# Peptides against a protein of PDB entry 3OGK: the designs that were tried, part 144

Target 1, 307 residues: chain A of PDB entry 3OGK
Amino acid sequence: ATPDRLSRRFPNLRSLKLKGKPRAAMFNLIPENWGGYVTPWVTEISNNLRQLKSVHFRRMIVSDLDLDRLAKARADDLETLKLDKCSGFTTDGLLSIVTHCRKIKTLLMEESSFSEKDGKWLHELAQHNTSLEVLNFYMTEFAKISPKDLETIARNCRSLVSVKVGDFEILELVGFFKAAANLEEFCGGSLNEDIGMPEKYMNLVFPRKLCRLGLSYMGPNEMPILFPFAAQIRKLDLLYALLETEDHCTLIQKCPNLEVLETRNVIGDRGLEVLAQYCKQLKRLRIERGADEQGMEDEEGLVSQRG

## One batch from the design tools (peptide; made by RFdiffusion4, then SolubleMPNN)

Design b1_p22_1_s4 (from b1_p22_1, 14 letters changed)
Fold by OpenDDE base, seed 1:
Formats: sequence, C-alpha cells, structure tokens
Structure b1_p22_1_s4 (fold): chain B 307 residues (1-307), chain A 22 residues (1-22)
Amino acid sequence: as target 1 above (307 residues)
Amino acid sequence: MSRRQELERRRQAAIAEELLAA
C-alpha cells in the first residue's frame, strides 16, 4: 500500500502499523526504496490522517525530522508511538515526541538503534506527562538517562502498568518500584554480581501487582527474589536470564499461574516436563535458540522433538 | 565473560537466527 492510497481509503484512520523489510538495518542493509523509510508515511499522516492516535513502525528507518513532524502534527492526539526495531533517529527525535505529545500513553522503542545525545527526553517526559501507561525501551542502551526521572514518571503517571528498560542497575530503581504502585509488568534492568555482597538484591521490593517480569542477568543467586510473589507471576521473560536447566525447573515449579514463558533452549526437555507438570495455565511458550548451545555438552540443556 | 557480554552474545545470536529464518 502507498501512503496516499491509505489516506484516501481511510481518512478517519486511528491506528496505523507499518512493517519494514526484515532487519536490514542490523546488517547495514538500507533499503534503496522509500518502503523502508517512514518519511512518506509521516507526510501523509501530517496532511491527511487527522484522527490518527496510534502509530507503530516496525523495522523502519525513522529520522529525527520524521519524529518532529509527527509530533507537531499529532501533538496531544498522539496516544501511542511504537518504534519497534527502528533506526535512524537520535534522542532529539524522542525529545520532540515527548515535548509535543504530552498525553502520550504508550511510548515504545524496543530494540531500536539510535544515537544517544542526552537524557532530556526522559526528563521532559517525567516533568510533563501524567498519562503514560506503557514505557518500553527494552533491549536498548541508554547511558545518559536518569533513574530519578523514571521514578518521577512512576509517581506522576498513576496508570503506568508496564515498564521495560535497558541496563539500569536494579538497586537504582528502588525508588521507581516504590512509586509504581500499579505496575504489572517490568522487564530489563541489570542484576550485577558482587562477590563481596551476594545478597545485595534480597531486600528488593517489587510493586504488589507485578505479574509479568523479565529481569536481565538474573542468575540462580538472584532468582530467590522472585519467590515471594512467584505464585502471581503470569509471564516470564527468561531470554536474558542466566539460568540453567535446573534453575528453570526450580523457578517454574514456583509459578503455577504462568501463562507466558519466553526462554532459551537451556530449559531442555526436563524443563519442559516440569513446565507441563506445574504450569497448567500456560498459553504461550517461546523457546529461542541460545548461543549457549554451542558450548553445552549437556544434552539436558537442549530441547528435542520430544519436548 | 561478564553478564553483559553474555547477554549481548545471546542477543546477537537471536538476531542471527532471525536473519537466517527470513
């Protein structure tokens, strides 16, 4: 479909999702045609899609200018922006979005590649937004944003239910977790090993409604922090956990209400058996091929056709 | 290997698999 055809057919469109070609950006494959660029679509949105409140770009090239145009065109009418595995923008583009779209409810940039200039975008969001429900910059690298701004967002956005972040030290998010009283989903963070303080995370308090979780770098030593609320966990993202087969078995047994599991082949047939035994509410299972398969001599860490 | 390095390795592996599947 072309942008102009879309607007002519659906002038009252409220939600738009565009998918680019498979991750050409990761292989430095820039599409030669405009089909991978959001620019012509943003132009059409700005001119002809006046009721558009939700935009989802997946695997597309997005410039700061595109974001700025979109932000100014939709302003407070923009409720959802998802930059899903996109590239080509900087934090200036994000700043424009949060500056002009002060009633945004969902902001996603998961797995997007960008140039980080500063942390102003998150600060601006913290200072002015009270509508945010979903914030997702999972699997991104921000070094210049402040956990304090995330805490402020949690305090001011009472409808905040899902937050996925990059490599924030989890202990720096204590204030955030305390403020995020309605948070149901959290992914990301960074659990760091400290030989001198092995129990440094044991006193971590999570939001009471938390039921969808994916802590990055969670190993067997940190896993017990989940045990007090494991029974209420409905979704686990273990893709970036550092759990072995037996650790999976231990955790799964404590999550009888698990509905969604995302993990690696390390779960093995044994883990799948345990999953089938203890997680009767399971709806979705995603098993990714892990790089650890190449080094594992243990057959137990592999999912076979029997699993 | 640091935890971060391991995560990055896994992420890259997942990306590679996606590319091969496409």
Scores: peptide ipSAE 0.118, ipTM 0.726, DockQ to the pose 0.295; fails the geometry check
Fold by OpenDDE base, seed 5:
Structure b1_p22_1_s4 (fold): chain B 307 residues (1-307), chain A 22 residues (1-22)
Amino acid sequence: as target 1 above (307 residues)
Amino acid sequence: MSRRQELERRRQAAIAEELLAA
């Protein structure tokens, strides 16, 4: 479909989701004629889709100019922007979005590739937004943003329920976790080994409602930090955890209410047996092949639809 | 290999697998 055809048929469109090529293609070759650029869509949004409040671009090329145009066109009417595995923009584009869209509730740029100029976009968001419910820059490479701004967001956005971040040192997020009283989901961060202080994370306090979790680089030494609320956990992302088979078994046994598990094939048959035994509420299981784990195919499926 | 390096390797591997599957 073309943008003009869509607007003519659906002038009152509230939500738009566009999908581009597979992720791998974004870094190799994107032909100009495949429709991967959002520009024509942003033009159409600006001119004709005046009711649009939710935009989801997946695996598309997005420029700063596109983001600026979108931001100005939709302003406070924009509630959701998802730049899902997109590329082509810088943090200036993000700054434009958060500057003009003061009522944005969902901002996602998960797995997007971009040029980072500064951390102003997150600062601006922290200073002016009180509506945010979902913030997701999981698996991104931000080096210039401040964990203090994330804390400010948590303090000011009372409806903030889901936050996924890149490689923030988890200890720098202590203030954030304290402020994020309604947080239900957290993914990302960075758990770093310290031979001289093996228990440096043991006193980490998580938000009381936290039930969906994925801590990057979590190893067996850090895993016990989850035990106090493991029974509350409903979703685990262990894809980037550093757990072996037996570690999986240990953790899974403590999560009887687990509904979604994402992990690597290191879980093995042993882990799957334990999962079946202890996690009767499991709805979704995703198993990916680890980089050094040969022999098993990636599996994704629904285990049950209970609940 | 550092934890960060391991994550990066995994990300790259996932991208490569997607390329091969396409």
Scores: peptide ipSAE 0.105, ipTM 0.718, DockQ to the pose 0.266
Fold by OpenDDE base, seed 4:
Structure b1_p22_1_s4 (fold): chain B 307 residues (1-307), chain A 22 residues (1-22)
Amino acid sequence: as target 1 above (307 residues)
Amino acid sequence: MSRRQELERRRQAAIAEELLAA
């Protein structure tokens, strides 16, 4: 489909989702410029799609100019922007979005590749947005943003229910968690080893309504921090956790209301058995391969065809 | 090796394995 054809057929379009590249791009098998640029679509949005409030670009090339044009064209009418596995922009583009779209409810840039110039975009979002419901920059590499801005967002956005972040030290998010009273979902962060303080995370307090969770680098020593509310967990992302088979078994049996599990093949057949036994409400299971589990003498740590 | 480095290593290994399996 072409942008022009879309607008002519659907002038009252409220939601647009565009997909550019195949999944193979995730493995750098497809050139970065393959799949298309959002530029012609942004032009069409600006000119003809005046009711568009939700935009989802998946695996597209997005420039700062594209973001700036989109931001100015839709302004406070833009409620959702998802830059899903996109590339080509910098944090200046994000700054333009949050500056002009002050009523944005969903901002996603999960797995996007970009040039980070500064943390101003998150600061601007923190200073001016009160509408945010979903913030997702999961699996991104922001190094210049402040966890304090995230806390401010939580304080100001009462409807904030889902936040997925990069490698923030979890202890730096204590203030965020305290402020995010309605938060239901959190993914990301960074749990770091400290030989001298193995329990440094044990006193971490999560939002009361938290039921969808994925803590990056969570190992068996940190896993117990989930136990107080494990029974209310509905979704668990263990893809980036550092749990072994036994750890999976331990955690899963404490999550009887689990509906969605994403993990690595380290869960093993044993873990799957435990999952089947204790998680009767499970709706979706995603198991990714982990080469680190290969070559184990004990096949328990691997998902076989039986599982 | 940091946990981050270990996770990255695992990811890279998984990618490599998928490429070999294809």
Scores: peptide ipSAE 0.102, ipTM 0.722, DockQ to the pose 0.317
Fold by OpenDDE base, seed 3:
Structure b1_p22_1_s4 (fold): chain B 307 residues (1-307), chain A 22 residues (1-22)
Amino acid sequence: as target 1 above (307 residues)
Amino acid sequence: MSRRQELERRRQAAIAEELLAA
């Protein structure tokens, strides 16, 4: 489909999702056609899609100019922007979005590649937004943003229910968790091993409604921080946890209401058996073959046809 | 290998798998 055909056929379109070429084509090849660039679509949105409130770009090239044009065209009518595995922009583009779209509810940059100039975009979001419900920059590398801005967002956005972040030290997010009273989902952060203080995370207080989570770098020593509320966990992302098969079994047994599990092959057939035994409400299971497991074909942490 | 390095390796592996599947 072409942008112009879309607007003519659906002038009242409220939600648009565009998928670009696979990542291999984006990074290894210069796009031969416009299909990889959002520019023609942003132009069409700006001119002809006046009711559009939700935009999702997946695996597309997005420039700062594109973001600026989109931001100015939709302004406070833009409720959702998802830059899913996109590239080509900088934090200046993000700044434009949050500056002009002050009522944005969902902002996602998950797995996007960008040039980070500063942390102003998150600060601006913190200073002016009260509508945010979903913030997701999971699997990104923001080094210049402040956890204090995240805390401010939590304080000001009463409807904030889902936050996925990069590698913030979890202890720096204590204020955020305290402020995020309605938070249901959290992914990311960084749990760091401390041989001298193995229980440094034991006093973490999570939001009372938290039921979907994925703590990065969570090992067996940190896993017990989930035990007090494990029974209310509905979704668990263990893709980037550092749990072995036995650790999986331990945690799964404590999560009888688990509906969604994402993990690595390390769960093994044993873990799957435990999952089947204890998690009767399971709806979705994702198992990734981790690079760490490529050489472990003969180890317990293998999923066979038995599972 | 640090936890961070391990996670990065896993991320890269996941990306590679996606590329191979595509």
Scores: peptide ipSAE 0.108, ipTM 0.718, DockQ to the pose 0.251; fails the geometry check

Design b1_p22_2_s1 (from b1_p22_2, 12 letters changed)
Fold by OpenDDE base, seed 2:
Structure b1_p22_2_s1 (fold): chain B 307 residues (1-307), chain A 22 residues (1-22)
Amino acid sequence: as target 1 above (307 residues)
Amino acid sequence: DLKKKREKELKLREEAEAKELL
């Protein structure tokens, strides 16, 4: 569809989702007219889609100018912005969004590629937003943002239910977890094993409503931090956990209310048997093949055709 | 841990590549 045809047909459109081509296509000299740029759509949104509250760009090229135009055109009417696997913008574009769209409820940049100039966008969001429900910059690399701004967001945004972050040290998020009283979902962070301090994370207090979880780099030594609330867990993301087959079995047995599991082939047939035995409410199972598992000859760590 | 970080970075790349193919 062309932007012009969309506005003429649907002038009262409230939600727009655009999907670009796969990122592999972006490395070739793609003609400007390949439909991967959001610019013509942002122009149309700004001029003709005055009721648009939700924008989702997936695998699109998005410039700071596009974000600035969108921000100014929609202002406090913008409730949802998802930059899903997008590229071409900097943190200045994000700053424009959070400066002008002070009532935004969902801000997603998951797997987006951008240039990081500073952490001002997260600071501005922390200072002015009270409406945020979902913040997701999972699978991104921010080095200049402050965990203190994340804590401030949690304190000010009482409807905050889902937060997904990059590789923050989990201990830097203690203040955030204490403030995020209604948080149901957390993904990301970094659990860094310290052989000299095996109990480094044992005093970590999670939000009381937490039921969807994906901690990065969680090994068997850190896994016990989940045990006090494992019966409450409905979704686990173990794709980036450092758990073996037996560790999966141990954790799964403690999660009888598990509805969604995302893990790697390391769960094995044994882990699948344990899952079938203990997780009677399971609705979705995703098993990915990791590169680390391609070289393992040990049959116990692989899902066979029998599982 | 540098090892854990490298392992995740590898996994992150693989997941990115897998998602580019879809």
Scores: peptide ipSAE 0.101, ipTM 0.686, DockQ to the pose 0.201
Fold by OpenDDE base, seed 3:
Structure b1_p22_2_s1 (fold): chain B 307 residues (1-307), chain A 22 residues (1-22)
Amino acid sequence: as target 1 above (307 residues)
Amino acid sequence: DLKKKREKELKLREEAEAKELL
């Protein structure tokens, strides 16, 4: 499809999703041709797609200039921007988006690769946005953003329901969790075990509506922090948890309302049996092969063809 | 992307190893 044909066919288009070529194909085959860059699409959005409020770029090259043009063209009419597995931009492009699109409700950069200049984009978002519902920079490498800006966003954005972050120390997010009264979904953070302070996370207070959760690096010692609300958990992302088969069994049996589970092969046949026994509401199961499989010689940690 | 997934899986392994050493 060409951008010009899109606007002619759908002048009232409200939502656009573009999928680029897989990155492996982009590095070898960036012919100057059409498939990877958002630029021609941003030009068309700017000129002809005047009702467009939702933009989703997946695996595309996005420059700061593309983001700046999009931001200025759509301004407060832009409700959703998803940079899903994109690259080619810096935090200056993000700053332009949040500066001009002050009513943005969904901002996603999940698995995107970018150059980080500063944390100003998150600060600007915190200072001026009150509309945000979904913030997702999961699987990103932001090092210059402040947890305090995330707390400010939670305080100001009363409709904030889903937040996915990078590897923030979870204790730095205490203020965020206290402010995020309507939060239903959280993914990311970092749980760091401290033998000298085994209880350091036990005082962590989660938002009362939290039901979709994926804490990074959660081990068996930290897992008990979920037990007070395990019965309300509907989605668990354990892909990046440090749980063994038995830990999976322990957690799963406490989550009778679980609808979605994402985990690794470490769940094993035993974990699947426990899941089938206790999680009668399960709608979706995703099991991935982990890089840790090379170390798991234990047969119990493998999902057989029967599971 | 597969790269970001691999990076996170590597970090997961490193943290697992660090927890086993503690």
Scores: peptide ipSAE 0.239, ipTM 0.828, DockQ to the pose 0.083
Fold by OpenDDE base, seed 5:
Structure b1_p22_2_s1 (fold): chain B 307 residues (1-307), chain A 22 residues (1-22)
Amino acid sequence: as target 1 above (307 residues)
Amino acid sequence: DLKKKREKELKLREEAEAKELL
């Protein structure tokens, strides 16, 4: 469908999701004429989609100008923006969004590729937003943002329930976790082993409602930090954990209410047996080929069994 | 997608190797 046909048919559209090329086609040169640019859609949103509150771009090319136009056109009416695996923008575009859309509830940039100019977008979000429920920049590389701004967001946004971040040192997020009283989901961070301080994470206090978790680089030495609340865990993302088969077995046994597990082949048949034994509420299992399997890089065999 | 995943998988390997050396 063309943008103009969409607005004519659905002038009262509240939610729009656009998908660019499939993952497999991203390796091929995006033909210049590929409808992967959001520009014509942003123009149509700005002019004709006055009730639009939710925008999801997936695998689209998004410029700073597109973001600025969208931000100004929707302002405080924009509740959700998802830049899912998008490219072509900088942090200036993000700054425009958070500056103009002060009531945004969901901001997602997961797996997007962008140029980072500064951390001002997160600072502006921290200073002015009180509505945020979901913040997700998982699998992104922000080097210029402050964990203090994340803490400020947690303090000011009482409805903040899901936060996914890049590779912040988890100890820098202590203030964030203390402030994020309603947080149910956390993904990302970085757990860095220190031989001189093997227990450096043992005093880490998680939000009381935390039940969906994925800590990056969590090894068997750090895994015990989950044990106090393992019974309330409903989703684990172990895709980027440093756990062996036996570590998986140990953790899974402590998570009887687990509904979703995402992990690597390292779980093995033994881990799957333990999972079947202890996790009777399991609804979704995702097993990816890990870094440990020298197998062909391209076949991420997502075995999603929906129970 | 794949690039970001590969970058994180590479970091994961590097961290795993670093932990094995420690």
Scores: peptide ipSAE 0.231, ipTM 0.826, DockQ to the pose 0.081
Fold by OpenDDE base, seed 1:
Structure b1_p22_2_s1 (fold): chain B 307 residues (1-307), chain A 22 residues (1-22)
Amino acid sequence: as target 1 above (307 residues)
Amino acid sequence: DLKKKREKELKLREEAEAKELL
């Protein structure tokens, strides 16, 4: 569909989702005129889609100018922006969004690539937003943003229910977790093993409603921090957890209400058996192949066709 | 362990490269 055909057919459109070229199709020469750029769509949104409150771009090229135009055109009417696996923008574009769209409820940049200028966008969001429900910059590399701004967001945004972040040291998020009283989902952070302080995470207090969780680099030594609320866990993301097959079995046995599991094939047939035994509420299982597979010919860490 | 950091980094790179090719 062309932008102009969309606006003519649906002038009252509230939600738009655009998908760029699938990765599998990248092996074919991208025609120069392939609709991978959001620019013509942002122009159409600005001119003709005056009721649009939700925008989701997936695998598209997004410039700072596109974000600035979108921000100014939609302002406080923009409730959702998802830059899902997008590229071509900087943090200046994000700053424009949060400056002009002060009532944004969902802001997602998951797996987006961008140039980081500064941390001002998160600071501006912290200073002026009280409406945020979902913040997701999972699988991104922000080095200039402050955990303190994330804490401020948690304090000011009482409806904040889902936060996914990059590789923040989890101890820097203690203030955030204390403030985020309604948080149901957390993903990301960084758990860093310290041989000199093996219990450095044992006093980590999570939000009481937390039930969807994915801690990056969680090993077997850190895993016990979940045990006090493991029965409350409904979704686990273990894709980036440093757990072996036995650790998976140990954790799964403690999560009888698990509905969604995302993990690597290191769960093995044994982990799948334990999952089937203890997790009767399981609705979705995602098993990805890990880079660790190339060396572990051992049967215990592989999901067979029988599992 | 370096492996998952590498996997996350590799996945992030594969995602970035896949976007640069777009």
Scores: peptide ipSAE 0.111, ipTM 0.652, DockQ to the pose 0.131; fails the geometry check

Design b1_p22_2_s2 (from b1_p22_2, 13 letters changed)
Fold by OpenDDE base, seed 3:
Structure b1_p22_2_s2 (fold): chain B 307 residues (1-307), chain A 22 residues (1-22)
Amino acid sequence: as target 1 above (307 residues)
Amino acid sequence: KLREERRKEEELRREAEARELL
């Protein structure tokens, strides 16, 4: 569909999801310039889609100018912006969004690539937003944003239920977790093993409603921090956990209410057996092949076709 | 290993995205 045809057919459109070209080898079969840039869509949104409150761009090229135009056109009517695996923007574009869209409820940049100029966008969001429900910059590299701004967001946004972040040291997020009283989902952070301080993370206090979790670099030494609330866990993201097959078995046995598991092939057939035995509410299982596991001939960490 | 893989995947992704911008 062309932008123009969309607005004519659906002038009252509230939600738009655009998918760019898949990164895979199919690029040669589809004309290069078609459907990669959001610009023509942003123009159409600005001019004709006056009721649009939710925008989801997936694998698209998004410029700062596109974001600025979108921000100004939709302003406080924009409730959701998802830049899912997008590229071409900087933190200036994000700053424009949070400056103009002060009632945004969902802001996602998961797996997007961007140029980081400063941390002002998160600071501006922290100072002016009280509506945020979902913040997701999982699998991104922000080095200039402050955990304190994240804490401020948690304090000011009472409806904040899902936060996914990059590689913040988890101890820097203690204030955030204390403030985020309604948080149900957290992914990201960084657990850094300290051989000299094995109890470094044992005093972490998680939000009481937390039930969807993915701690990056969680190893077997850190895993016990989940045990007090493991029975409440409904979703685990273990894609970036440093757990072996046996560790998976240990954790899974403690999560009888698990509905969604995302993990690597390291779970093995043994882990799948344990999962089937203890997790009767499981709805979705995702198993990725880690690049590290492709080289490990260790039979125990492989999911066979028999499982 | 996983940290390095994640970094490599993110780098490869950024490179692929940078190539799409050119």
Scores: peptide ipSAE 0.030, ipTM 0.627, DockQ to the pose 0.170
Fold by OpenDDE base, seed 5:
Structure b1_p22_2_s2 (fold): chain B 307 residues (1-307), chain A 22 residues (1-22)
Amino acid sequence: as target 1 above (307 residues)
Amino acid sequence: KLREERRKEEELRREAEARELL
């Protein structure tokens, strides 16, 4: 489809999702004329798609100029922006979005690659937004953003239900979790093992409605922090957990209401047996092959075709 | 890939920290 054909056919379009090429093509010289640039689409949105409130770019090249044009064209009418595995922009582009789109409800940049100039975009979002429902910068590398701005967002956005973050130290998010009273989903953070302080996370208080969870780098020593509310967990993301097969078995047994599990092949056939025994409400299972498999052809932590 | 790299990096970091304490 071309941008011009889309606007002519659907002038009242409210939601647009565009998909670029698979990632393998992004590292090689992308021909300039490759349909992976959002620029012609942003031009079309600005001129002809005046009812568009939701934009999702997946695996596309997005410049700061594209984001600035989109922000100014849609302003407070933009409810959803998803930059899913995109590249080519900086935090200046994000700043433009949050400055002009003050009523944005969903902001996603999951797995996007960008140049980080400063943390102003998150600060601006914290100062002016009260509408945010979903914030997702999962699997991104922000080093200049403040956990305090995330706390401010939680305090000001009463409808905030899902937050996914990069590598924030979980202890820096204590204020955020206290403020985020309606939060149902959290993914990301960083659990950093300290052999000298094995209980440093045991006093962590999670939001009372939390039922979808994925803590990054959670090992067996940190896993007990979930036990007080494990019975209310409906979705668990263990893709970035540092759990072995036995740890999976221990956790799964405590989650009888689990509906969605995402994990690595380390769960093994044994973990799948435990899952089948204890998680009778399971609707979706995703098992990814970890890099660990290349060396562990003979280990118990492999899911066979029989599992 | 980035996820696996981060997990591996963190696992290696934890292993290195554990070895330094040993």
Scores: peptide ipSAE 0.028, ipTM 0.579, DockQ to the pose 0.040; fails the geometry check
Fold by OpenDDE base, seed 2:
Structure b1_p22_2_s2 (fold): chain B 307 residues (1-307), chain A 22 residues (1-22)
Amino acid sequence: as target 1 above (307 residues)
Amino acid sequence: KLREERRKEEELRREAEARELL
């Protein structure tokens, strides 16, 4: 579809989702097909899609100029921006979005690749936004953003229900978790084992409504931090957990209300049996092959074709 | 991909640390 055809057909469009070509196709130096760039779509949004409040770009090339134009054109009418697996922008583009779109409710840049200039975009968001419901920069690399700004966002945004972050040390997020009273979903962070302090994380206090969780690098020593509220857990993301088959069995038995599980084949047939036994509310199961599991010949950690 | 690599690195680190304690 061309941008101009879309606006003519749907002048009152409120939500737009664009999917670019798979990343493997982006290696052609001169994309003959501008269909990977958001620029013509941003132009059309700016000129003709005056009711657009939700924009989702998936696997698109997005420049700072595109983000700046979008931000200025939609301003406080923009409620949702999702840069899903996008590339081509810097944190200056994000700064423009949060500066001009002060009522944004959903900001996602999950798995996007960008140049990080500074942490100003998150600071600006923290200083001026009170509407945020979903913040997601899961599987991104931000080194210049502050956990204090995330805490400020949690304090100011009473409707904040889902936050997914990169590799923040979980202990730096204590203030955030205390402030995020309505948080239902958290993914990311970093749990770093300290042999000298095995109980480093045992005093973590999670938001009372937390029921969708994915802690990165959670091992068997950290897993007990979930036990006090495991019966409340409805979704687990264990893709980046450091749990073995037995650890999966232990955790799953404590999560009788689990509806969604995402994990690696390390769960094994045994873990699947335990899952079937204890998790009667399970609606969705995702099992990925870990790249690490190609080398472990141990039969116990493989999901067979029979399982 | 990047997080999978980091997960592997962290797993290897934990395994190495666990071996030093034995």
Scores: peptide ipSAE 0.028, ipTM 0.575, DockQ to the pose 0.072
Fold by OpenDDE base, seed 4:
Structure b1_p22_2_s2 (fold): chain B 307 residues (1-307), chain A 22 residues (1-22)
Amino acid sequence: as target 1 above (307 residues)
Amino acid sequence: KLREERRKEEELRREAEARELL
């Protein structure tokens, strides 16, 4: 569909999801004509889609100018922005979004590639937003943002239920976890093993409602931090955990209410047997191949139970 | 990709450190 045809057909559109080319095609010069740029869509949104509250761009090229135009056009009416695997913007574009869209509830940049100028966008979000429910910059590289701003967001946004971050040291997020009283989902961070301090993370206090979790670089030494609340876990992301087959068995056995598991082939047949035995509420299983078998197509095994 | 590379690097580091302790 063209932007112009969309607005003519659906002038009262509230949500828009656009998908660009598959990621494999993003490394090749995307010809201008292939709808990979959001610019014509942002122009149409700005001019004709005055009821649009939710925007989801997936695998698209997004410039700072596009973000600035979108931000100014929708302002406090923008409730959801998802830049899913997008590229072409900087943190200035994000700053424009959070400056103008002060009532944004969902902000996602998961797997997006950008130029990081500063951490001002997160600071601005922390200072002015009280509506945020979902913040997701999972699998991104923000080096200039402050964990303190994340804590401020948690304190100010009472409806904050899902936060996914990049490689923050988990201990820097202690203040965040204490403030995020309604947090149900957390993914990302970085667990850094310290041989001299094996108990480094044992005193980590998680939000009481936490039930969807994916801690990056969690090894068998850190895994016990989950045991006090393992029975309430409904979703685990173990894709970036450093767990062996036996560790998977140990953890899975402690998660009888698990509904979603994402892991690597290291789970093995034994882990799958344990999963079948103990996790009777499992609805979705994702198994990725480890990077050692890079030669064959990423066979993502998605097992969904149609209930 | 980059996170998987970092995971592998961290795994290799942990394996190397574990070997030095042994």
Scores: peptide ipSAE 0.027, ipTM 0.574, DockQ to the pose 0.069; fails the geometry check

